# Ledger of designs, part 39: peptides against a protein of PDB entry 7VSI

Target 1, 32 residues: chain A of PDB entry 7VSI
Amino acid sequence: EDISEDPSWARVVNLNALLMMAVAVFLWGFYA

## One batch from the design tools (peptide; made by RFdiffusion4, then SolubleMPNN)

Design b2_p23_8_s3 (from b2_p23_8, 16 letters changed)
Fold by OpenDDE base, seed 1:
Structure b2_p23_8_s3 (fold): chain B 32 residues (1-32), chain A 23 residues (1-23)
Amino acid sequence: as target 1 above (32 residues)
Amino acid sequence: SAVEAALANLAALFMQIVALANS
């Protein structure tokens, strides 16, 4: 079966991943 | 620490860039 990403949802997932990484680094800076 | 503060600042900048890219 084809498991290739839909381009629109790939963008949504990638942007959310980047946002989560930015938040994680912020939390690291102040709390770790 | 200084490194942690720098990373936090980088994260703030990165969030601004991501917001711009998503606009």
Scores: peptide ipSAE 0.064, ipTM 0.592, DockQ to the pose 0.293
Fold by OpenDDE base, seed 3:
Structure b2_p23_8_s3 (fold): chain B 32 residues (1-32), chain A 23 residues (1-23)
Amino acid sequence: as target 1 above (32 residues)
Amino acid sequence: SAVEAALANLAALFMQIVALANS
C-alpha cells in the first residue's frame, strides 16, 4: 500500500497547518 | 500583557510569511 503524499496536496495541508498555528497564537495574544 | 501582545504581533508576521510562501 502506497502511503506517499501527493506533493501538491502535501503543500496545501502543511500551509493550512501553519496558518492554524498562527491563528492560535493570535488568539492567545487577544484572550489569554 | 506585553508578552501576549508581542506574541500576537509575531503571529501576524507569521501569517504574512505563510501567505508569501503560498503565493
Scores: peptide ipSAE 0.065, ipTM 0.596, DockQ to the pose 0.352
Fold by OpenDDE base, seed 5:
Structure b2_p23_8_s3 (fold): chain B 32 residues (1-32), chain A 23 residues (1-23)
Amino acid sequence: as target 1 above (32 residues)
Amino acid sequence: SAVEAALANLAALFMQIVALANS
């Protein structure tokens, strides 16, 4: 069975991953 | 201030990366 990512949802997931990483960096900067 | 400038640069970099990822 092919488990390759659907390109449209892959983009949505990747964008959300970038947003979450940005928030994590701000939290790290604030509390570190 | 230096902190404000650093935050502005970080925001600009973030916007560039998001724009690239969304292109």
Scores: peptide ipSAE 0.051, ipTM 0.529, DockQ to the pose 0.304
Fold by OpenDDE base, seed 2:
Structure b2_p23_8_s3 (fold): chain B 32 residues (1-32), chain A 23 residues (1-23)
Amino acid sequence: as target 1 above (32 residues)
Amino acid sequence: SAVEAALANLAALFMQIVALANS
């Protein structure tokens, strides 16, 4: 079974993950 | 707090950089 990532979608997922981490830190600064 | 505000500002900058890198 091929579980290799498509390079274009890997980029989308990875950058969205980084964006979500940035949002989480923003929420820390705003709400904590 | 000042530290929390600084972290929020850093996160906002990071989001801008990520958006630029993804363009």
Scores: peptide ipSAE 0.064, ipTM 0.596, DockQ to the pose 0.325

Design b2_p23_8_s4 (from b2_p23_8, 18 letters changed)
Fold by OpenDDE base, seed 4:
Structure b2_p23_8_s4 (fold): chain B 32 residues (1-32), chain A 23 residues (1-23)
Amino acid sequence: as target 1 above (32 residues)
Amino acid sequence: SAVALALANLLALFLQALALLNG
């Protein structure tokens, strides 16, 4: 089976990954 | 400080991600 990413969903996933990283840093800053 | 710069960069990445979503 082809496991290659659909380009439109790849963009959605990548952008959400960046957003989640930023949120994680704010949480780290809050609790650390 | 190094921590401040790291946080600022990650905030910038957040804002850039939002900009790309708008594009």
Scores: peptide ipSAE 0.077, ipTM 0.631, DockQ to the pose 0.415
Fold by OpenDDE base, seed 1:
Structure b2_p23_8_s4 (fold): chain B 32 residues (1-32), chain A 23 residues (1-23)
Amino acid sequence: as target 1 above (32 residues)
Amino acid sequence: SAVALALANLLALFLQALALLNG
């Protein structure tokens, strides 16, 4: 069964992942 | 302030991500 990513949505997910990591770094910096 | 600068940078990153999505 095909589980390959749609390229357009893969880009959306990857960019949102990077943004979430940026937010996480600020939270970590604030509370650590 | 440091908080304001951090929020401004987060916003900048968000806008840059949107620019990449438009590309």
Scores: peptide ipSAE 0.074, ipTM 0.636, DockQ to the pose 0.295
Fold by OpenDDE base, seed 2:
Structure b2_p23_8_s4 (fold): chain B 32 residues (1-32), chain A 23 residues (1-23)
Amino acid sequence: as target 1 above (32 residues)
Amino acid sequence: SAVALALANLLALFLQALALLNG
């Protein structure tokens, strides 16, 4: 079975990943 | 304040992400 990513949902996932990383960096800075 | 600025930055990132998804 083809498990290739749907391009539209790939964009959604990638942008959410970037937002999560931004939040993580802010939390790291706050609690460091 | 520094906290307010950080929250504004996170909001800006969210809005920019939505703008990219809207394209």
Scores: peptide ipSAE 0.072, ipTM 0.632, DockQ to the pose 0.290
Fold by OpenDDE base, seed 5:
Structure b2_p23_8_s4 (fold): chain B 32 residues (1-32), chain A 23 residues (1-23)
Amino acid sequence: as target 1 above (32 residues)
Amino acid sequence: SAVALALANLLALFLQALALLNG
């Protein structure tokens, strides 16, 4: 069975990953 | 200010994410 990423959903996941990382850095800075 | 710079960086990352979807 092929478990390779669907390219459309891969882009959606990557966008959300970048947004989450940005928010995480702000939270880290706020509570540092 | 540091806050303004931080917000600009947040915006930059958002725009980069949009660029991925546009590609």
Scores: peptide ipSAE 0.076, ipTM 0.633, DockQ to the pose 0.398

## One batch from the design tools (peptide; made by RFdiffusion4, then SolubleMPNN)

Design b2_p24_1_s1 (from b2_p24_1, 20 letters changed)
Fold by OpenDDE base, seed 1:
Parts: structure tokens; C-alpha cells; sequence
Structure b2_p24_1_s1 (fold): chain B 32 residues (1-32), chain A 24 residues (1-24)
């Protein structure tokens, strides 16, 4: 079974990861 | 600090924007 990442889905996952990190930092700054 | 928070949030925003532009 090939575990190589599909380039189109890799981009979607990376963008979602960055969005999640940005939201987490904003929440940290707002509540901490 | 507030400066570190703003720097980190700005860096993440820039990375998000870069990925968005790379998708276009």
C-alpha cells in the first residue's frame, strides 16, 4: 500500500493546520 | 508578552496568506 501523500489533499491539510494554529494563537491572546 | 503574541499571530497570518496565494 502506498503511503505517499496526494499533493492536492496535502495542500488542503496544510492550510487547515495553519488556520487552526492561527485560531489557537488568537484564543491564547484573548483569554490568557 | 503582547509583542511576542502579535509577532507570532502575524507570522501565522503571513503563512496562511502564502498558502492561499500558492493555491491560486
Amino acid sequence: as target 1 above (32 residues)
Amino acid sequence: TAAAYLALSNALFAMVLAEFLAML
Scores: peptide ipSAE 0.130, ipTM 0.670, DockQ to the pose 0.676
Fold by OpenDDE base, seed 5:
Structure b2_p24_1_s1 (fold): chain B 32 residues (1-32), chain A 24 residues (1-24)
Amino acid sequence: as target 1 above (32 residues)
Amino acid sequence: TAAAYLALSNALFAMVLAEFLAML
């Protein structure tokens, strides 16, 4: 099996990663 | 600081927007 990412799902994962980081910063601001 | 928090939040929002626009 090739370890290479499917390009369409790689983009979805990257968007979710960025969204998760944005949410984490908002949570940090709320509780800090 | 509040300024650093807002700047980081805004920068992350801009990165999300850039990725979204790159998919269009």
Scores: peptide ipSAE 0.131, ipTM 0.671, DockQ to the pose 0.718
Fold by OpenDDE base, seed 3:
Structure b2_p24_1_s1 (fold): chain B 32 residues (1-32), chain A 24 residues (1-24)
Amino acid sequence: as target 1 above (32 residues)
Amino acid sequence: TAAAYLALSNALFAMVLAEFLAML
């Protein structure tokens, strides 16, 4: 089976990963 | 700690913005 990423969906996933990292840092600053 | 927190937050914001602009 081909597991190669579709380039358009790869960008969407990468942007969501960055957003999740930013949210995690703000939660760290708020609670820790 | 506070300086590291702000630096990391700013860097992540810059990366998010860069990816958003690259997507346009």
Scores: peptide ipSAE 0.127, ipTM 0.666, DockQ to the pose 0.643
Fold by OpenDDE base, seed 2:
Structure b2_p24_1_s1 (fold): chain B 32 residues (1-32), chain A 24 residues (1-24)
Amino acid sequence: as target 1 above (32 residues)
Amino acid sequence: TAAAYLALSNALFAMVLAEFLAML
């Protein structure tokens, strides 16, 4: 099977990963 | 520290913004 990512969906996934990291850091600042 | 938190938060915000603008 080809495991290559579709370039459009790869960008969406990467953006969501960055968004989750940003949210996690803001939550860390509030609770830690 | 607060400074490290703010620096990391701002860096991640900038990365999110850059990726958002790149997809437009």
Scores: peptide ipSAE 0.133, ipTM 0.674, DockQ to the pose 0.722

Design b2_p24_1_s2 (from b2_p24_1, 19 letters changed)
Fold by OpenDDE base, seed 2:
Structure b2_p24_1_s2 (fold): chain B 32 residues (1-32), chain A 24 residues (1-24)
Amino acid sequence: as target 1 above (32 residues)
Amino acid sequence: MAEVLLALSNALFAMVLALFLAGL
């Protein structure tokens, strides 16, 4: 099977990854 | 030291949030 990413879904996943990293940094900064 | 770590974490939060909002 072809495991190459669909460009549209690649963007969706990457943006969600950025969102999660932003939230993680906020939580670290506020509670650590 | 705690103030420096807090400032750094807030800066990183803002930077990543800006990238998210810009759709990069």
Scores: peptide ipSAE 0.116, ipTM 0.678, DockQ to the pose 0.392
Fold by OpenDDE base, seed 1:
Structure b2_p24_1_s2 (fold): chain B 32 residues (1-32), chain A 24 residues (1-24)
Amino acid sequence: as target 1 above (32 residues)
Amino acid sequence: MAEVLLALSNALFAMVLALFLAGL
C-alpha cells in the first residue's frame, strides 16, 4: 500500500494551507 | 509596539497571500 500524494491534490492542499496561514496572520495582527 | 506588530503581521499576510496567488 502506497501513501503517496496525488500531485494535483497536493497542490490544492498546499494552496489552501497557504490561504489559511495568510488569514491566520491577518487575524493575529488585527485581534491579538 | 502594537503598531510594529501590526505592520509585521500585515507584511507576513501580504507575503503569504502573494505566494498563494502565485500558485506555489
Scores: peptide ipSAE 0.120, ipTM 0.686, DockQ to the pose 0.416
Fold by OpenDDE base, seed 5:
Structure b2_p24_1_s2 (fold): chain B 32 residues (1-32), chain A 24 residues (1-24)
Amino acid sequence: as target 1 above (32 residues)
Amino acid sequence: MAEVLLALSNALFAMVLALFLAGL
């Protein structure tokens, strides 16, 4: 089986990762 | 309050950047 990423799911994962970073920045800015 | 606004601004910026980098 292939380990290469499906382009559509790669985009979904990347977007969600960056959204999680946005939430982290919010939390840091809010509580720090 | 300034801290909250800063946090929200940073979060919004990051989300917009995320959408851009995702190819929207």
Scores: peptide ipSAE 0.125, ipTM 0.702, DockQ to the pose 0.258
Fold by OpenDDE base, seed 4:
Structure b2_p24_1_s2 (fold): chain B 32 residues (1-32), chain A 24 residues (1-24)
Amino acid sequence: as target 1 above (32 residues)
Amino acid sequence: MAEVLLALSNALFAMVLALFLAGL
């Protein structure tokens, strides 16, 4: 099977990954 | 020290947020 990423979905996933990293850093900074 | 670490974490949060909003 071809596992090449669909460019549109790759962008969606990458942006959500960035969002989650921002949230994680916020939580770390606020509660740690 | 806690204040410095908090400032650093907030800066990192802002940077990642900026990247997200810029669509990178």
Scores: peptide ipSAE 0.115, ipTM 0.679, DockQ to the pose 0.384

Design b2_p24_1_s3 (from b2_p24_1, 20 letters changed)
Fold by OpenDDE base, seed 4:
Structure b2_p24_1_s3 (fold): chain B 32 residues (1-32), chain A 24 residues (1-24)
Amino acid sequence: as target 1 above (32 residues)
Amino acid sequence: LADVYLALSNALFALALALFLAGL
């Protein structure tokens, strides 16, 4: 329970992580 | 232009997948 995530912030973090991956795919596709 | 199109299409696909996985 000490390491349990707040559901709202977990969703925000997960969404931001997915958006960062989208940016990474763009950079990979353009420069690699 | 082809490389820009490919990079953009890949990014849009990844974004669409991100929205789908986030339940939006």
Scores: peptide ipSAE 0.136, ipTM 0.695, DockQ to the pose 0.217
Fold by OpenDDE base, seed 5:
Structure b2_p24_1_s3 (fold): chain B 32 residues (1-32), chain A 24 residues (1-24)
Amino acid sequence: as target 1 above (32 residues)
Amino acid sequence: LADVYLALSNALFALALALFLAGL
């Protein structure tokens, strides 16, 4: 199988990763 | 409550940065 990313899902993953980082900053800010 | 404010402020900043990096 090809290991190359599907461009559409690559964008979805990247956006979700960035959103999760925003949530992580919230948690860090709240509990730190 | 100040802790929540700080946390939300940080989260909103991170979200804004995320949107910027996403090219919006």
Scores: peptide ipSAE 0.136, ipTM 0.694, DockQ to the pose 0.205
Fold by OpenDDE base, seed 3:
Structure b2_p24_1_s3 (fold): chain B 32 residues (1-32), chain A 24 residues (1-24)
Amino acid sequence: as target 1 above (32 residues)
Amino acid sequence: LADVYLALSNALFALALALFLAGL
């Protein structure tokens, strides 16, 4: 449990990760 | 312009997918 995630913060981190992926897809699509 | 359109379209798709996976 010492490395377990709080479920609320896990959602926040996951959402931010997905948003960063969306930005990365934009940059890839524009410059590749 | 086409490059911007395609890049933005892909980004919006990724965002839509993100919202779906988040259960929103």
Scores: peptide ipSAE 0.141, ipTM 0.696, DockQ to the pose 0.221
Fold by OpenDDE base, seed 1:
Structure b2_p24_1_s3 (fold): chain B 32 residues (1-32), chain A 24 residues (1-24)
Amino acid sequence: as target 1 above (32 residues)
Amino acid sequence: LADVYLALSNALFALALALFLAGL
């Protein structure tokens, strides 16, 4: 069984990961 | 208030960078 990602969902996951990093930067800036 | 401003500015920069890296 292949573990390769579907390209469309890979983009969605990557975009959400980047958005989460933006939120993390906000939290770091606010609380650190 | 300045802390919130800086945190928001950093988040917006990170968002802009995210969009750039994603090719949007």
Scores: peptide ipSAE 0.141, ipTM 0.698, DockQ to the pose 0.215

Design b2_p24_1_s4 (from b2_p24_1, 19 letters changed)
Fold by OpenDDE base, seed 4:
Structure b2_p24_1_s4 (fold): chain B 32 residues (1-32), chain A 24 residues (1-24)
Amino acid sequence: as target 1 above (32 residues)
Amino acid sequence: LSAVYLALSNALFAMVLAQFLAML
């Protein structure tokens, strides 16, 4: 219970994590 | 080698973007 994620907020965090990874890979692919 | 590097980087970008879109 103490470290269990709320399913709604887990989805929001996961969406933001994937968005940030997509931006990072774009920057790597374009500038590196 | 540079063309292969660029192609793989762009493919990884496309795959991550596809996973993002799949969650919307």
Scores: peptide ipSAE 0.093, ipTM 0.622, DockQ to the pose 0.331
Fold by OpenDDE base, seed 5:
Structure b2_p24_1_s4 (fold): chain B 32 residues (1-32), chain A 24 residues (1-24)
Amino acid sequence: as target 1 above (32 residues)
Amino acid sequence: LSAVYLALSNALFAMVLAQFLAML
């Protein structure tokens, strides 16, 4: 229970993580 | 090298974006 993830929020976090990684690679491609 | 670097960066961007879309 203490370290369990709510499945709905886990999905939101995972989607945002992937979005952020895509943006980071884009920025790397043009500016680094 | 710059063109290869840019191409690889864009490829990785597209791959991550594809995974994002696949989760929807």
Scores: peptide ipSAE 0.097, ipTM 0.631, DockQ to the pose 0.374
Fold by OpenDDE base, seed 2:
Structure b2_p24_1_s4 (fold): chain B 32 residues (1-32), chain A 24 residues (1-24)
Amino acid sequence: as target 1 above (32 residues)
Amino acid sequence: LSAVYLALSNALFAMVLAQFLAML
């Protein structure tokens, strides 16, 4: 299928998204 | 209010971190 995700890269993207959200919440908790 | 704000922010950080670790 044209827009199907490779399961390995889907995991990499999801992990990076969660890491970014964790860092963002940390920064918000510290500075805002 | 400041203590509640800090507690909520730290809780959200910990929850997101836990999800990250669960995917490893």
Scores: peptide ipSAE 0.094, ipTM 0.624, DockQ to the pose 0.350
Fold by OpenDDE base, seed 3:
Structure b2_p24_1_s4 (fold): chain B 32 residues (1-32), chain A 24 residues (1-24)
Amino acid sequence: as target 1 above (32 residues)
Amino acid sequence: LSAVYLALSNALFAMVLAQFLAML
């Protein structure tokens, strides 16, 4: 319970994590 | 080799983007 994720916020965090990874790979591939 | 590097990076971008869209 103390460290359990709220299912709605877990989805929001996971969505943002994947978005950031996609942007990072784009920047790495295009500019490096 | 730069073209291969860019193509690989673009493919990885597309794969991550596809996973992002799949969870929406």
Scores: peptide ipSAE 0.095, ipTM 0.628, DockQ to the pose 0.362

Design b2_p24_3_s1 (from b2_p24_3, 17 letters changed)
Fold by OpenDDE base, seed 5:
Structure b2_p24_3_s1 (fold): chain B 32 residues (1-32), chain A 24 residues (1-24)
Amino acid sequence: as target 1 above (32 residues)
Amino acid sequence: SLAEELLALSNALFALALALAAAS
């Protein structure tokens, strides 16, 4: 079975992951 | 500390830069 990512959805997921990382680091900077 | 807060802020800005690069 082919489990390789669809290129379009891979891009969406990667962008969302980077946005979540940015938010997490802002929260760390403000509350830690 | 101030140094830790500035480091966290700089890392957040770097993450935003990566997000912009991923969006291009």
Scores: peptide ipSAE 0.105, ipTM 0.637, DockQ to the pose 0.303
Fold by OpenDDE base, seed 2:
Structure b2_p24_3_s1 (fold): chain B 32 residues (1-32), chain A 24 residues (1-24)
Amino acid sequence: as target 1 above (32 residues)
Amino acid sequence: SLAEELLALSNALFALALALAAAS
């Protein structure tokens, strides 16, 4: 089956990935 | 340490900047 990404959903996934990274770094900052 | 906290804060701000850029 074709596993190529839909452009709009690719953007949603990438945004969520960046948001998750931001949250992780905030947690690191809080407990550092 | 303060250095670790400042580094974490700066990286958090950078991550937010990337998120905003990706949203545009």
Scores: peptide ipSAE 0.106, ipTM 0.635, DockQ to the pose 0.303
Fold by OpenDDE base, seed 1:
Structure b2_p24_3_s1 (fold): chain B 32 residues (1-32), chain A 24 residues (1-24)
Amino acid sequence: as target 1 above (32 residues)
Amino acid sequence: SLAEELLALSNALFALALALAAAS
């Protein structure tokens, strides 16, 4: 069974992860 | 506290910089 990531989807997931982290820290900063 | 707010702001800018780097 192949569990390796498709490179294009890996980039999409990683980009979305970074965007979500940025949003989370913006919210943290606002409510700190 | 002000220190926590400034730290959160700096981390937000860092996260945004990483997002821009990933988009490049």
Scores: peptide ipSAE 0.103, ipTM 0.633, DockQ to the pose 0.287
Fold by OpenDDE base, seed 4:
Structure b2_p24_3_s1 (fold): chain B 32 residues (1-32), chain A 24 residues (1-24)
Amino acid sequence: as target 1 above (32 residues)
Amino acid sequence: SLAEELLALSNALFALALALAAAS
């Protein structure tokens, strides 16, 4: 359907989201 | 505090573990 996610791109987006969270928490851990 | 820093560091390691799991 119109707003359904393509499975391959869903994995790419989810992986990048987790990587960004890891970077954000790393910065919090050392600088905040 | 030291406790807050240890918690933040442990959460960073947890996030990295999740990223590694997602990449598998």
Scores: peptide ipSAE 0.100, ipTM 0.628, DockQ to the pose 0.281

Design b2_p24_3_s2 (from b2_p24_3, 16 letters changed)
Fold by OpenDDE base, seed 5:
Structure b2_p24_3_s2 (fold): chain B 32 residues (1-32), chain A 24 residues (1-24)
Amino acid sequence: as target 1 above (32 residues)
Amino acid sequence: SLSEALLALSLALFALALALFAAA
């Protein structure tokens, strides 16, 4: 099976991953 | 503490900046 990424979906995934990290850090900071 | 919160905020803003870069 080919596991290569479609470039458009790769960008969507990378964007959402970074947004999730930002949210996680905000939550961590809120309870710091 | 305030210093910890400021560090967390700066890291979150950095992640957001990277997200904006990735979206370009």
Scores: peptide ipSAE 0.187, ipTM 0.724, DockQ to the pose 0.355
Fold by OpenDDE base, seed 3:
Structure b2_p24_3_s2 (fold): chain B 32 residues (1-32), chain A 24 residues (1-24)
Amino acid sequence: as target 1 above (32 residues)
Amino acid sequence: SLSEALLALSLALFALALALFAAA
């Protein structure tokens, strides 16, 4: 089965992943 | 602590910068 990503949706997923990581790290800093 | 919070904030800003780079 081909699990290759559509390039446009790959970008959307990657952007959201990075934004989520930024929020998570900010929250870690907030409660540090 | 303040140093830990500042480190975490800097890493969060770095992740945001990577997101902006990926958007280009």
Scores: peptide ipSAE 0.188, ipTM 0.730, DockQ to the pose 0.328
Fold by OpenDDE base, seed 4:
Structure b2_p24_3_s2 (fold): chain B 32 residues (1-32), chain A 24 residues (1-24)
Amino acid sequence: as target 1 above (32 residues)
Amino acid sequence: SLSEALLALSLALFALALALFAAA
């Protein structure tokens, strides 16, 4: 399909999204 | 405060745990 994700890249993006959320929470805690 | 920092740390560690789980 035209807008379907490659499964390998979908996994990479999902893992990076979770890591970025962890970083964001650390920054929130630091400046809170 | 200490309680706020501990809450933020626990949530960050939870996100990291999810990342490790997804990587397996």
Scores: peptide ipSAE 0.179, ipTM 0.720, DockQ to the pose 0.305
Fold by OpenDDE base, seed 2:
Structure b2_p24_3_s2 (fold): chain B 32 residues (1-32), chain A 24 residues (1-24)
Amino acid sequence: as target 1 above (32 residues)
Amino acid sequence: SLSEALLALSLALFALALALFAAA
């Protein structure tokens, strides 16, 4: 079975992953 | 502390910059 990523959705996922990491670091700085 | 908050802010902004780079 081919599990290769669609390149357009791969970009969307990667961008959102980085945005989530930015938010997580910000929240960690204030509440941990 | 203030220094810890500034470090967290700088790291968050760095991740945001990486996101902008990935979008280009």
Scores: peptide ipSAE 0.180, ipTM 0.722, DockQ to the pose 0.304

Design b2_p24_3_s3 (from b2_p24_3, 19 letters changed)
Fold by OpenDDE base, seed 2:
Structure b2_p24_3_s3 (fold): chain B 32 residues (1-32), chain A 24 residues (1-24)
Amino acid sequence: as target 1 above (32 residues)
Amino acid sequence: SLAEALRRLALALFALALLLAAAA
């Protein structure tokens, strides 16, 4: 499978994506 | 105001995102 994801790295990427979205919503909520 | 309602919604979404991150 040439484009398959490793499940452990998929979790790390997904967690970082959620944290990045939380920070973006924080900045919008408090500073926009 | 609408702006205040949107800010309160943003804070709720921020809290939800933190909960989802903690549960993953």
Scores: peptide ipSAE 0.121, ipTM 0.640, DockQ to the pose 0.400
Fold by OpenDDE base, seed 1:
Structure b2_p24_3_s3 (fold): chain B 32 residues (1-32), chain A 24 residues (1-24)
Amino acid sequence: as target 1 above (32 residues)
Amino acid sequence: SLAEALRRLALALFALALLLAAAA
């Protein structure tokens, strides 16, 4: 089976990861 | 204070993460 990433979905996943990290840093910055 | 400095750093990292997401 080919395990190569589709470049479009790789970008979506990477953007989602960055947004989740931003939310985590926001929560730490304001509430921790 | 150290707590204020860490919170300011957190806000800067939050803003940076949003900018990186917008640029991708």
Scores: peptide ipSAE 0.122, ipTM 0.640, DockQ to the pose 0.438
Fold by OpenDDE base, seed 4:
Structure b2_p24_3_s3 (fold): chain B 32 residues (1-32), chain A 24 residues (1-24)
Amino acid sequence: as target 1 above (32 residues)
Amino acid sequence: SLAEALRRLALALFALALLLAAAA
């Protein structure tokens, strides 16, 4: 079975990861 | 203070993360 990432879905996952990191830093910056 | 410096750094990293997300 080919386990290589589909380039379109890899981008979607990477964008979501960056957005989640931004949200985490936002919460720390404003509420911690 | 150290707390103020860390908060300013957090805001800079937040802005950077948004820019990186927009560029991806």
Scores: peptide ipSAE 0.121, ipTM 0.640, DockQ to the pose 0.398
Fold by OpenDDE base, seed 3:
Structure b2_p24_3_s3 (fold): chain B 32 residues (1-32), chain A 24 residues (1-24)
Amino acid sequence: as target 1 above (32 residues)
Amino acid sequence: SLAEALRRLALALFALALLLAAAA
């Protein structure tokens, strides 16, 4: 298939997405 | 207050997001 993810890079992207969501929730929780 | 309840929920979601990141 022409559009497929490398499993190692998929994990890196998913981890960064979760970390960014955690930071956003932190900022909302303490500064909004 | 509603604001305090929302902040407490935010803390729970923050902790959950960190746990999910650590488990990935």
Scores: peptide ipSAE 0.123, ipTM 0.641, DockQ to the pose 0.395

